# Peptides against a protein of PDB entry 6B9H, part 48

Target 1, 151 residues: chain A of PDB entry 6B9H
Amino acid sequence: AELCESLLTWIQTFNVDAPCQTVEDLTNGVVMAQVLQKIDPAYFDENWLNRIKTEVGDNWRLKISNLKKILKGILDYNHEILGQQINDFTLPDVNLIGEHSDAAELGRMLQLILGCAVNCEQKQEYIQAIMMMEESVQHVVMTAIQELMSK

## One batch from the design tools (peptide; made by RFdiffusion4, then SolubleMPNN)

Design b2_p16_7_s3 (from b2_p16_7, 7 letters changed)
Fold by OpenDDE base, seed 3:
Parts: sequence; structure tokens; C-alpha cells
Structure b2_p16_7_s3 (fold): chain B 151 residues (1-151), chain A 16 residues (1-16)
Amino acid sequence: as target 1 above (151 residues)
Amino acid sequence: MSPEIQEFFEKVLSRL
């Protein structure tokens, strides 16, 4: 999906330790967790990150477990820190991500992470970084942000 | 940078 591919490109700019070259690389949640830690290391601290299992392989149950924790973290962060600046009534289906590597649902998950970045304390830096990306990616990101703030 | 995209992100930045 276009949303997933564009946000994958965006995720790659974080230069996390975990492999993040393909959609499949993101399905275990490890990259997402490391990105969230970079966004707000005080909230997504080492103790939080350590709850995400890294040795997952192709175990879809473990992937789903990680993804559920990450989704909860995002929602809690939005409510506790960001003051619910994004609409989360339609949540990504983490079961489809973990079991089937569903790109559409993965894109929705990454969109929530985008919401964290553009509303966090360092939102200025993240927006400026997006403005340096390819125009095709910028367009998708723009649309994704618009959707998050409306609905 | 297209005018539409530039305008959008500048608008977002102005609210920060």
C-alpha cells in the first residue's frame, strides 16, 4: 500500500538498530518500539522497550503480542502526554499485521506513530525532517496527518 | 517542494 511504503521510508530516517528495509521487517513491532523510544525516550523508556520481545522470528502470536503492547503505548501516550490530539476511533488490526503482514493495517499503525512524532515535544524537528523527504512521500504524509487531525 | 505541500507544512509549523 502507498501509505505503508511511504511511512516505511519515513521510519527508515530514524536509523534504528533493528532491520527496517521491508514491510515484513516491521511486523514484529521491534522497529516501531525503537522509533517510539527515539520520539520520546522519557515516556517510551528502556523499561518499556524491554517489554517488547526481540527474538520473534515468524511466530505470529509473538508478533501480535508485541503489536498490542505498542498500540497500547501509542494510545496511552496520546491520552496522557499529547492530550488526544489524534483520532484513534478506527484502530489498526494488529492481528492482520502479525499473522498476514497486512500492509494496509501496518500503514495505519505507522500513521499513529506519525501522529506521535508531529505532536510530541520535538514536533518541529520531525516536521522539518519530513520537509526534506521526497515529494511523493511528503504528499502521503500530509494526507495522513490531515486524516489524523480530522475524522 | 510543491506549493500545496509547502503551504501545508508551513501552516502546521506556524501553529507550533
Scores: peptide ipSAE 0.641, ipTM 0.934, DockQ to the pose 0.096
Fold by OpenDDE base, seed 1:
Structure b2_p16_7_s3 (fold): chain B 151 residues (1-151), chain A 16 residues (1-16)
Amino acid sequence: as target 1 above (151 residues)
Amino acid sequence: MSPEIQEFFEKVLSRL
């Protein structure tokens, strides 16, 4: 999906330790967890990150478990820190991500992370970083943010 | 950067 591929490119700008070259690389949630820690290390601290299991391999059940924790973290962050109600936003199906590497659902997951970045304490820095990306990626990111702002 | 994209992100920045 175009959303997933563009947001994957955006995720790569965080330069996290975990491999993040393919859609499959993101399905275990480790990259996403590391990105969230960079976005707000006080909230997504080391104790939170340590709850995300590494070395899950192809175990889709472990992937789903990680993804559920990450989704909960994102939702809690929006409510507790950002003061935003996003429960009416279409949430990603983490089962499809974990079991089938569904790119469309993964795109929605990354879109939620994008929402965290453009509303966090360093939101200006993240917006400026996006403005330095390729225009095709910028356009998709713009559309993704528009959807977040409309809901 | 296209004018449309530039204007959008400037708008987003203005609400920050």
Scores: peptide ipSAE 0.639, ipTM 0.935, DockQ to the pose 0.096
Fold by OpenDDE base, seed 4:
Structure b2_p16_7_s3 (fold): chain B 151 residues (1-151), chain A 16 residues (1-16)
Amino acid sequence: as target 1 above (151 residues)
Amino acid sequence: MSPEIQEFFEKVLSRL
């Protein structure tokens, strides 16, 4: 999916420790958790990160468990920190991500992370970084942000 | 950068 591919490219700019080259690399949630920690380490702190299992392999149940925790973290962050500045009513299906590596649903998950980045304390820095990316990625990001804030 | 895209992000930045 275009959303997933573009946001994967965006995710790669965070230079996290976990492998993040493919869609499959993201399905266990470890990359996403590390990205969220970079976005707001005070909220997504070590204690939070420690709840994410890092060695899940191909166990889709463990992937889903991680993804559920991450999704909850994102939603709680939006409510508690961001003041619900983004629409969280259309949520990704983490079961499809964990069990089937569904790129469309993964894209929706990454979109929520994008929402965290463009609304966090360092949102200006993240937006400026996006403005340095390829135009095709910028366009997808623009559309994704519009979807997050249009409702 | 596309003018449309730039205008969008400038607008987003302006609300920060």
Scores: peptide ipSAE 0.641, ipTM 0.935, DockQ to the pose 0.096
Fold by OpenDDE base, seed 2:
Structure b2_p16_7_s3 (fold): chain B 151 residues (1-151), chain A 16 residues (1-16)
Amino acid sequence: as target 1 above (151 residues)
Amino acid sequence: MSPEIQEFFEKVLSRL
């Protein structure tokens, strides 16, 4: 999916420790968790990160477990820190991500992380970084942000 | 940068 591929490119700019070259690399949630810690290390602290299981391999049950924790973290962050209400109707299906590597649902998950970045304390820096990306990626990111802000 | 994209992100930045 175009959204997933563009946001994967964006995720790669964080230079996290975990492999993040393919859609499959993101399905265990480890990259997402490390990105969230970079976005707000006070909220997504070491204790939070330690709840995300590493060395998951191809175990889709463990992937889903991680993804559920990450999704909860994102929703709680939006509610508690960003003061934003997110409608559950538009939430990504983490089961499809973990079990089938569904790119469309993964894109929606990454879009929520994008929402955290462009609204966090360092939002200006993240927006300026987006403005330096390839135009094709910028266009997709712009559309994704527009969708988030329209809710 | 596309004028449309530039205008959008400048608008977003202005809300900060």
Scores: peptide ipSAE 0.637, ipTM 0.933, DockQ to the pose 0.095

Design b2_p16_7_s4 (from b2_p16_7, 6 letters changed)
Fold by OpenDDE base, seed 4:
Structure b2_p16_7_s4 (fold): chain B 151 residues (1-151), chain A 16 residues (1-16)
Amino acid sequence: as target 1 above (151 residues)
Amino acid sequence: MSPELEEFFKKVLSSL
């Protein structure tokens, strides 16, 4: 999926410790958790990160469990810190991500993380970083941000 | 950067 591919490229700019080269690398939620910690380490602190199982392998049940925690964290962050209301209609299906590596749903998950980045305290820095990315990625990000703003 | 993209991100930045 175009959204997932572009946002994967964006995610890679965070230079997290976990492997983040493929869609499959993201399905266990570990990369996403590490990215969120970079976005706001005070909120997504070590205690929060420790709730994410790292040795998941191909266990889709554990992936889903992690992804549910990630999604909850994102939603809570939006509510408690960012003051944002996320439309439930467009929430990613973490079951499809964990069990089937669904790129479209993963894209929606990454879009929520994008929402965190462009609304966090360091929002300007993240926007500026996006402005330095490949134009094709920028177009997808633009659309993704527009969709977020319309909710 | 294309004018469209530039204007969009400038708009986003100005709204922050």
Scores: peptide ipSAE 0.620, ipTM 0.927, DockQ to the pose 0.097
Fold by OpenDDE base, seed 2:
Structure b2_p16_7_s4 (fold): chain B 151 residues (1-151), chain A 16 residues (1-16)
Amino acid sequence: as target 1 above (151 residues)
Amino acid sequence: MSPELEEFFKKVLSSL
């Protein structure tokens, strides 16, 4: 999906330790967890990160378990730190991500992470970094941010 | 950068 592909490119700019070249690389949640820690290391601290299983392989049950923790972390961060209300009825289906590598649902999850980045303490830096990306990616990110701002 | 994109991100930056 266009959203997933563009946000995957965006995720790659974080230079995390975990492999992040493909959609499949993101399905275990490890990359997303590391990105969130970069966004706000005080909230997504080492104790939080340690709850994410790193050696999951192709075990979709473990992937889903990680993804559920990450989604909860994002939602809690939005409520506790960012003061934003997220519509629960449009949340990504982490089961489809973990079991089927669903790109559309993964895109929606990455969009939530984008929301964290553009509202965090380093919001200026992340927006300026986006402004230096490929125009095709910028268009997708613009639309994604617009959707977040409208909620 | 296109004028549309430039205007959008400047607006976002000014609101933060």
Scores: peptide ipSAE 0.619, ipTM 0.926, DockQ to the pose 0.096
Fold by OpenDDE base, seed 1:
Structure b2_p16_7_s4 (fold): chain B 151 residues (1-151), chain A 16 residues (1-16)
Amino acid sequence: as target 1 above (151 residues)
Amino acid sequence: MSPELEEFFKKVLSSL
């Protein structure tokens, strides 16, 4: 999916420790969790990160478990810290991500993380980083941000 | 950067 591929490119700019080269690399949630920690390490602290299981392999049940925790974290962050600035009414189906590596649903998940970045304390820095990406990626990111803020 | 993109991100930055 176009959204997923563009946001994967965006995710790669965070330079997290976990492998993040493919869609499959993101399905266990570890990369997402590490990205969220970079976005707000005070909220997504080490204690929070330690709840995300590493080395899950191809176990889709463990993937889903991680993804559920991450989604909850994003939603809680939006409500508790961001003041519900992000439209999260259409939630990603983490079951489809974990069990089938669904790129469309993964794109939705990454879009929520994008929402966290463009509304966090360092939001200006993240917007500036986006402005340095390829134009084709910028177009997708623009649309994704518009969807988050228009509802 | 295209004018559309530049204008959009300037708008976002202004709202931050």
Scores: peptide ipSAE 0.620, ipTM 0.926, DockQ to the pose 0.096
Fold by OpenDDE base, seed 3:
Structure b2_p16_7_s4 (fold): chain B 151 residues (1-151), chain A 16 residues (1-16)
Amino acid sequence: as target 1 above (151 residues)
Amino acid sequence: MSPELEEFFKKVLSSL
């Protein structure tokens, strides 16, 4: 999926500790949690991050558990900090991500993280960083932002 | 950067 692949490239710019080279690397939620901590370490603090299990392997139940926590964190952050409203009917299906590595649903999850970055306190810096990426990635990011802001 | 992309991100930056 174009959305997932482009946003994976974007996620890689955060240089988190967890491996993040493939779609499969993102399905356990560990990379996403570490990225969120970089976006806002005051909100996504060490206590929050420690709730995400790192030793998951191929256990799809544990993946889903992590992903549910991450999705909740994103939604709470949007409501409590960013003042944004997100339609629940357009939310990613974390079951499909955890159990089937669904790239389309994973793309939706990464899109929500993109929403956090471009609306957070450091949004100007994140937008400027995106402007330094390859044009193909920028195009996907542009479309993703437009879609987010219309919901 | 293409004109379309540049225009978009400049618009986003100006809305901040």
Scores: peptide ipSAE 0.620, ipTM 0.927, DockQ to the pose 0.096

Design b2_p16_8_s1 (from b2_p16_8, 6 letters changed)
Fold by OpenDDE base, seed 3:
Structure b2_p16_8_s1 (fold): chain B 151 residues (1-151), chain A 16 residues (1-16)
Amino acid sequence: as target 1 above (151 residues)
Amino acid sequence: SMSEETRQFLEELLAQ
C-alpha cells in the first residue's frame, strides 16, 4: 500500500536501533515503540519501552501483544497529552498486522504515529523534517495528516 | 503543482 510504503520511508528518518527496512520489520512493533520514544521520551520512557518484547521472531501472538500495547500508548498519549479524540471505528486492526502483515492496517498504525509527531511538543521540528523529504512521500504524508485532522 | 500544494499545506501547518 502507498500509505504504508511512504510512512515506512518516514519512519526510517528516525534512525532507530531496530531494523526498519521492510514492512515485515515493523510487524512486531519494536520499531514503532522506539520511534514513539524519540517523539516523546518523557511519556514513552524506558519503563514503557521495556514492556515491548524484542525477541519475537515469527510469533504472531507476541507481535499482536506488542502492537496492542503500542496502540494503547498512542491512544492514551492523544487523550492525555495532545488533547485529541480518535475515532475508535477507524483504528488499525492489530490482529491483521501481527498475523498477516497486513500493509493497509500497518499504514493506519503508522498514520497514528505520524499524528503524534505533528502534534507533539517538537511538532515544528518534525514538520520541517517532512518538508525535506521526497515529493511523493510528502504528498502521502500530507494526505495522511489531513485524514487525521478530519476524524 | 502537487509539490507546491504540499509545500503550502505544510507551511500553513507550521504557522499554527
Scores: peptide ipSAE 0.523, ipTM 0.904, DockQ to the pose 0.913
Fold by OpenDDE base, seed 1:
Structure b2_p16_8_s1 (fold): chain B 151 residues (1-151), chain A 16 residues (1-16)
Amino acid sequence: as target 1 above (151 residues)
Amino acid sequence: SMSEETRQFLEELLAQ
């Protein structure tokens, strides 16, 4: 999906330790968890990150378990820190991500992370980074942000 | 243009 591919490119700008070259690389949630830690290390601290299982392999049940924790973290962050500044009414289906590597649902998950980035304490830096991306990617990212804010 | 629209949106977002 266009959303997923553009947000994958955006995720890659974080330069996390985990492999993040393909859609499949994101399905276990490890990259997403590391990105969230970069966004707000005080909230998504080492104790939180340590709850995410590494070395999941192709175990879709473990993927789903991780993804559920990450989604909960995002929602809690939005409520507790961001003050409901992003729209999380349309939640990604983490089962489809874990079991089938569903790109559309993965895009929705990454969109929620994008919402965290553009509303966090360091939002200026993340927005400026987006402004340095390729034009077509910028457009998709913009549309994704608009969707989060317009509902 | 798409580029101009995107730039304006992101700049407005920065201002918030």
Scores: peptide ipSAE 0.577, ipTM 0.923, DockQ to the pose 0.894
Fold by OpenDDE base, seed 2:
Structure b2_p16_8_s1 (fold): chain B 151 residues (1-151), chain A 16 residues (1-16)
Amino acid sequence: as target 1 above (151 residues)
Amino acid sequence: SMSEETRQFLEELLAQ
């Protein structure tokens, strides 16, 4: 999916420790958790990160468990810190991500993380980083932000 | 280069 591919490129700019080259690399949630910690380390602290299981392998049940925790974290962050500035009515199906590596649903998950980035304390830095991206990726990212903030 | 539409949107977002 175009959204997933563009946001994967965006995620790669965070330079997290976990491998993040493919859609499959993101399905266990580890990359996403590390990205969230970079976005707001005070909220997504080490205690929170430690709840995400590493070395999941191909175990889709463990993937889904991680993804559910991450989604909850994102939603809680939006409510508690961001003041519900983004649309969370259409949630990604984490079961499809974990079991089938569904790119469309993964894209929606990454879109929520994008919402966190452009509203966090470091939002200026993340927005400026987006301004430096390839134009086609910028357009998808812009559209994704618009969707989050307009609904 | 960045499209004018994208630039304007992101600059507005920065201003918030």
Scores: peptide ipSAE 0.578, ipTM 0.926, DockQ to the pose 0.655
Fold by OpenDDE base, seed 5:
Structure b2_p16_8_s1 (fold): chain B 151 residues (1-151), chain A 16 residues (1-16)
Amino acid sequence: as target 1 above (151 residues)
Amino acid sequence: SMSEETRQFLEELLAQ
């Protein structure tokens, strides 16, 4: 999916420790958790990150468990810190991500993380980083942000 | 152009 591919490129700009070259690399949630910690380390602190299992392998049940924790963290962050109401926003199906590496649903998950980045305390830094990306990627990211803002 | 539209959007987002 175009959204997932562009947001994967965006995720790679964070230079996290976990491998993040492919869609499959993101399905266990470890990269996403590390990205969230970079976005707001006070909220997504080391104690929060330690709840995400790193030795998951191909166990889709463990992947889903991690993804559920991450999604909950994102929703709580939006409610408690960002003051955003996303109750009527389409949530990603983490089961499809964990079981089937569904790119469309993964794209939706990454879109929520994008929402955190462009609304957090360091939002100016992340927006400026987006402005340095390739034009085609910028356009997809812009569209993704617009969709979040229109809800 | 699409490029200018994108740039303008991101600049406006920065101004918020």
Scores: peptide ipSAE 0.571, ipTM 0.921, DockQ to the pose 0.911

Design b2_p16_8_s2 (from b2_p16_8, 8 letters changed)
Fold by OpenDDE base, seed 4:
Structure b2_p16_8_s2 (fold): chain B 151 residues (1-151), chain A 16 residues (1-16)
Amino acid sequence: as target 1 above (151 residues)
Amino acid sequence: SEKEKTRKFLEELLSK
């Protein structure tokens, strides 16, 4: 999906420690967790990050477990910190991400992370970074932000 | 253009 591809490119700008070059690299949630920690290390702190299992390999059950924790973290962050500034009613199916590497659902998950970035304390910095990305990526990101804020 | 529309949107978002 175009959403997933563009947001994967966006995720890569965070330069996290975990491999993040392919859709498959994102399915265990480790990259996403590290990105969230960069977005707000006070909320997504070491205690939170330690709940995400690393080295899960191809174990889709462990992937799903991680993804559920990450999704919960995002939703809690939206309610507790962001003041419900993004649409949290259209949720990604983390089962499809973990078990089938579903790019469309992964795109939805990354979209929620995008919502965190453009609403966090450092939102201006992240928006400016988006403005420096390739035009086609910027367009997809814009559409994704609009969708989050339109509901 | 789409480029201009996107830039404008992001600039508006940045201004908030």
Scores: peptide ipSAE 0.622, ipTM 0.938, DockQ to the pose 0.980
Fold by OpenDDE base, seed 2:
Structure b2_p16_8_s2 (fold): chain B 151 residues (1-151), chain A 16 residues (1-16)
Amino acid sequence: as target 1 above (151 residues)
Amino acid sequence: SEKEKTRKFLEELLSK
């Protein structure tokens, strides 16, 4: 999916420790958790990160468990810290991500993380970084932000 | 252009 591919490119700019080159690399949630910690390390602290299993392999049940924790973290962050500036009524299906590596649903999850980045304390830096990306990626990212703001 | 529209959107977002 175009959304997923563009947001994967965006995710790669965080230079996290976990592999993040393919859609499948993101399905265990480890990359997402590391990105969220970079976005707000006070909220997504070490105690939170330690709840994410890092050695899941191809176990889709463990992937789904991680993804559920991450989704909850994102939703709680939006409610408690961001003041619900992002409408999340259309939630990603983490079962499809974990079990089938569904790119469309993964794109929805990454879109929520994008929302966190453009509204966090360091939002100015993340917006400026987006402005330096390739035009086609910028366009998809802009559209994704607009969708979050207008729902 | 789409490029200019994208730039303006992000600049507006930056100003909020």
Scores: peptide ipSAE 0.629, ipTM 0.940, DockQ to the pose 0.938
Fold by OpenDDE base, seed 5:
Structure b2_p16_8_s2 (fold): chain B 151 residues (1-151), chain A 16 residues (1-16)
Amino acid sequence: as target 1 above (151 residues)
Amino acid sequence: SEKEKTRKFLEELLSK
């Protein structure tokens, strides 16, 4: 899916330690957890990160477990810190991500992380970084943000 | 253009 590919490119700008070159690299949630820590290290702190298993391999059950924790973290962050600024009416199916590497559902997960970035304390920096990305990626990112802002 | 629309959208987002 174009959404997933564009947001994968966006995720790569965070330069996290975990491999983040392919859709498959994101399915265990480790990259996403590290990105969230960069977005707000006070909220997504080491205690939160310790809940995410890093040695997952191909175990889809462990992937799903991580993804569920990440999704909960995003939703809690939206409620507790962002004041419900992100529209989460359509949640990603983490089972499809973990078991089947579903790009469309992964795209929705990354979209929620995008929402965190463009609404967090450092939102100005993240928006400016998006403005420096390739035009086609910027367009997809814009569309993704618009969906989050819509009623 | 789509490029210009995208730029304007992001600039407006910055202003909020």
Scores: peptide ipSAE 0.634, ipTM 0.941, DockQ to the pose 0.969
Fold by OpenDDE base, seed 3:
Structure b2_p16_8_s2 (fold): chain B 151 residues (1-151), chain A 16 residues (1-16)
Amino acid sequence: as target 1 above (151 residues)
Amino acid sequence: SEKEKTRKFLEELLSK
């Protein structure tokens, strides 16, 4: 999916420790958790990150478990820190991500992380980084942000 | 153009 591929490119700019070259690399949630820690290390601290299992392999149950924790973290962060600035009425289906590597649903999960980045304390740095990306990626990111901000 | 619209959107977002 276009959303997933563009946001995968965006995720790669964080230079996390975990492999993040393919859609499959993101399905266990480890990359997403490390990205969230970079966005706000005070909230997504080491104790939070340590709840995400790193040795998952192809175990879809473990992937789903990680993804559920990450989704909860994102939603809690939005409510507790960001003041509910993200439209979360249409949530990603983490079961489809974990079991089937569904790119569309993964894109929706990455979109929520994008929402965290462009609304956090260091949002100016992340918006400026987006402005340095390829135009086609910027367009998809803009559309994704607009959707999050809409009712 | 779409490129210009995208740039303007992000610039407006920076202004908030």
Scores: peptide ipSAE 0.629, ipTM 0.940, DockQ to the pose 0.978

Design b2_p16_8_s3 (from b2_p16_8, 7 letters changed)
Fold by OpenDDE base, seed 4:
Structure b2_p16_8_s3 (fold): chain B 151 residues (1-151), chain A 16 residues (1-16)
Amino acid sequence: as target 1 above (151 residues)
Amino acid sequence: SMSEETRRFLQELLAQ
């Protein structure tokens, strides 16, 4: 999916410790959790990160468990910190991500993380970073942000 | 162009 591909490229700019080269690399949630910690380490602190199971391998149940925690964290962050600036009318199906590596649903998950980045305390830095990315990626990011802000 | 459109959008977002 175009959304997933572009946002994967965006995620890679965070230079997290976990492998983040493929869609499947993201399905266990570890990369996403590390990215969220970079976005707001005060909220997504080490205690929060420690709730995300590492070394899950191909265990889709553990992947889903991680993804559910991450999704909850994102939603709670939006409610508690960002003042519900992100519309969550369409939530990603974490079951499809964990069990089937569904790129479309993964894209939706990454879109929520994008929302956190462009609304967090350091949003200016993240927006400026996006402005330095490839034109095609910028377009997808724009569309993704617009979707989050709409409705 | 698409580039101009995205640039304007992101700049407007920065201005908020």
Scores: peptide ipSAE 0.587, ipTM 0.929, DockQ to the pose 0.960
Fold by OpenDDE base, seed 5:
Structure b2_p16_8_s3 (fold): chain B 151 residues (1-151), chain A 16 residues (1-16)
Amino acid sequence: as target 1 above (151 residues)
Amino acid sequence: SMSEETRRFLQELLAQ
């Protein structure tokens, strides 16, 4: 999916420790958790990150468990820190991500993380980083932000 | 252009 591929490119700019070259690399949630910690290390601290299992392999049940924790973290962050600025009426199906590597649903998850980045304390830095990306990626990112902020 | 539109959107987002 176009959304997932563009946001995968965006995720790669964080230079996290976990492999993040393919859609499959993101399905265990480890990359996403590390990205969230970079976005706000005071909120997504080591105690939070330690709840995400790193040695998951192809165990889809463990993937889903991680993804559920990440989704909850994002939603709690939006409520507690961002003042509910992100529209979350359409949540990603983490079961489809964990079991089937569903790119469309993964795109929705990455979109929520994008919302965290462009609304966090360091939002200026993340918006400026987006402005340095390829034009085609910038357009998809813009559309994704607009969808999150739409009333 | 679409590129200019994207640039302006991101600039407006920065201004908030």
Scores: peptide ipSAE 0.593, ipTM 0.931, DockQ to the pose 0.971
Fold by OpenDDE base, seed 3:
Structure b2_p16_8_s3 (fold): chain B 151 residues (1-151), chain A 16 residues (1-16)
Amino acid sequence: as target 1 above (151 residues)
Amino acid sequence: SMSEETRRFLQELLAQ
């Protein structure tokens, strides 16, 4: 999906330790967790990150477990730190991500992380970084932000 | 253009 591919490109700018070249690389949640730690290391601290299992392989149950923790973290961060409400009926289906590597649902997950970045304490730095990306990626990111703001 | 619209949106977002 276009959303997922563009946000994958955006995720790659964080230069995390975990491999993040493909959609499949993101399905275990490890990259997403490391990105969230970079966004707000005081909230997504080392203790939080250590709850995400890193040696998952193709175990879809473990992937889903990680993804559920990450989604909860994002929702809690939005409510506790960012003061934002997210409609639960539009949340990504982590089962489809973990079991089937669903790119559309993964795109929705990455969109939530984008929401964290453009609303966090260092939002200015992340918005400026987006302004330096390829035009096609910038457009998709803009659309994704607008969609979040309209929910 | 799409590029100009995107730039304006992100600049407005920065200003908030």
Scores: peptide ipSAE 0.585, ipTM 0.929, DockQ to the pose 0.972
Fold by OpenDDE base, seed 2:
Structure b2_p16_8_s3 (fold): chain B 151 residues (1-151), chain A 16 residues (1-16)
Amino acid sequence: as target 1 above (151 residues)
Amino acid sequence: SMSEETRRFLQELLAQ
């Protein structure tokens, strides 16, 4: 999916410790959790990060468990810190991500993380970083932000 | 152009 591939490229700019080269690399949630900690380490602190299992392998049940925690964290962050309402009808299906590596649903998950980045305390730095990305990726990212802002 | 459109959008976003 175009959205997922572009946002994967964006995620790679965070230079997290976990492998983040493929869609499959993101399905256990570890990369996403590390990215969220970079976005707001006061909220997504070490105690929060420690709730995400790192030794998941191909266990789709553990993947889904991690993804549910991450999704909850994102939604809570939007509500408690960013003061934003997110339409529940557009939430990613973490079951499809964990069990089937569904790229479309993963793209929706990464889009929520994008929303956190462009609204966090360091939003200026993240927006400026997006402005330095390749044009085609930048366009997809812009469209993803616009969709979030229209909800 | 696409690049000009994205630049303007992101600049407006920075201003918020």
Scores: peptide ipSAE 0.588, ipTM 0.930, DockQ to the pose 0.882

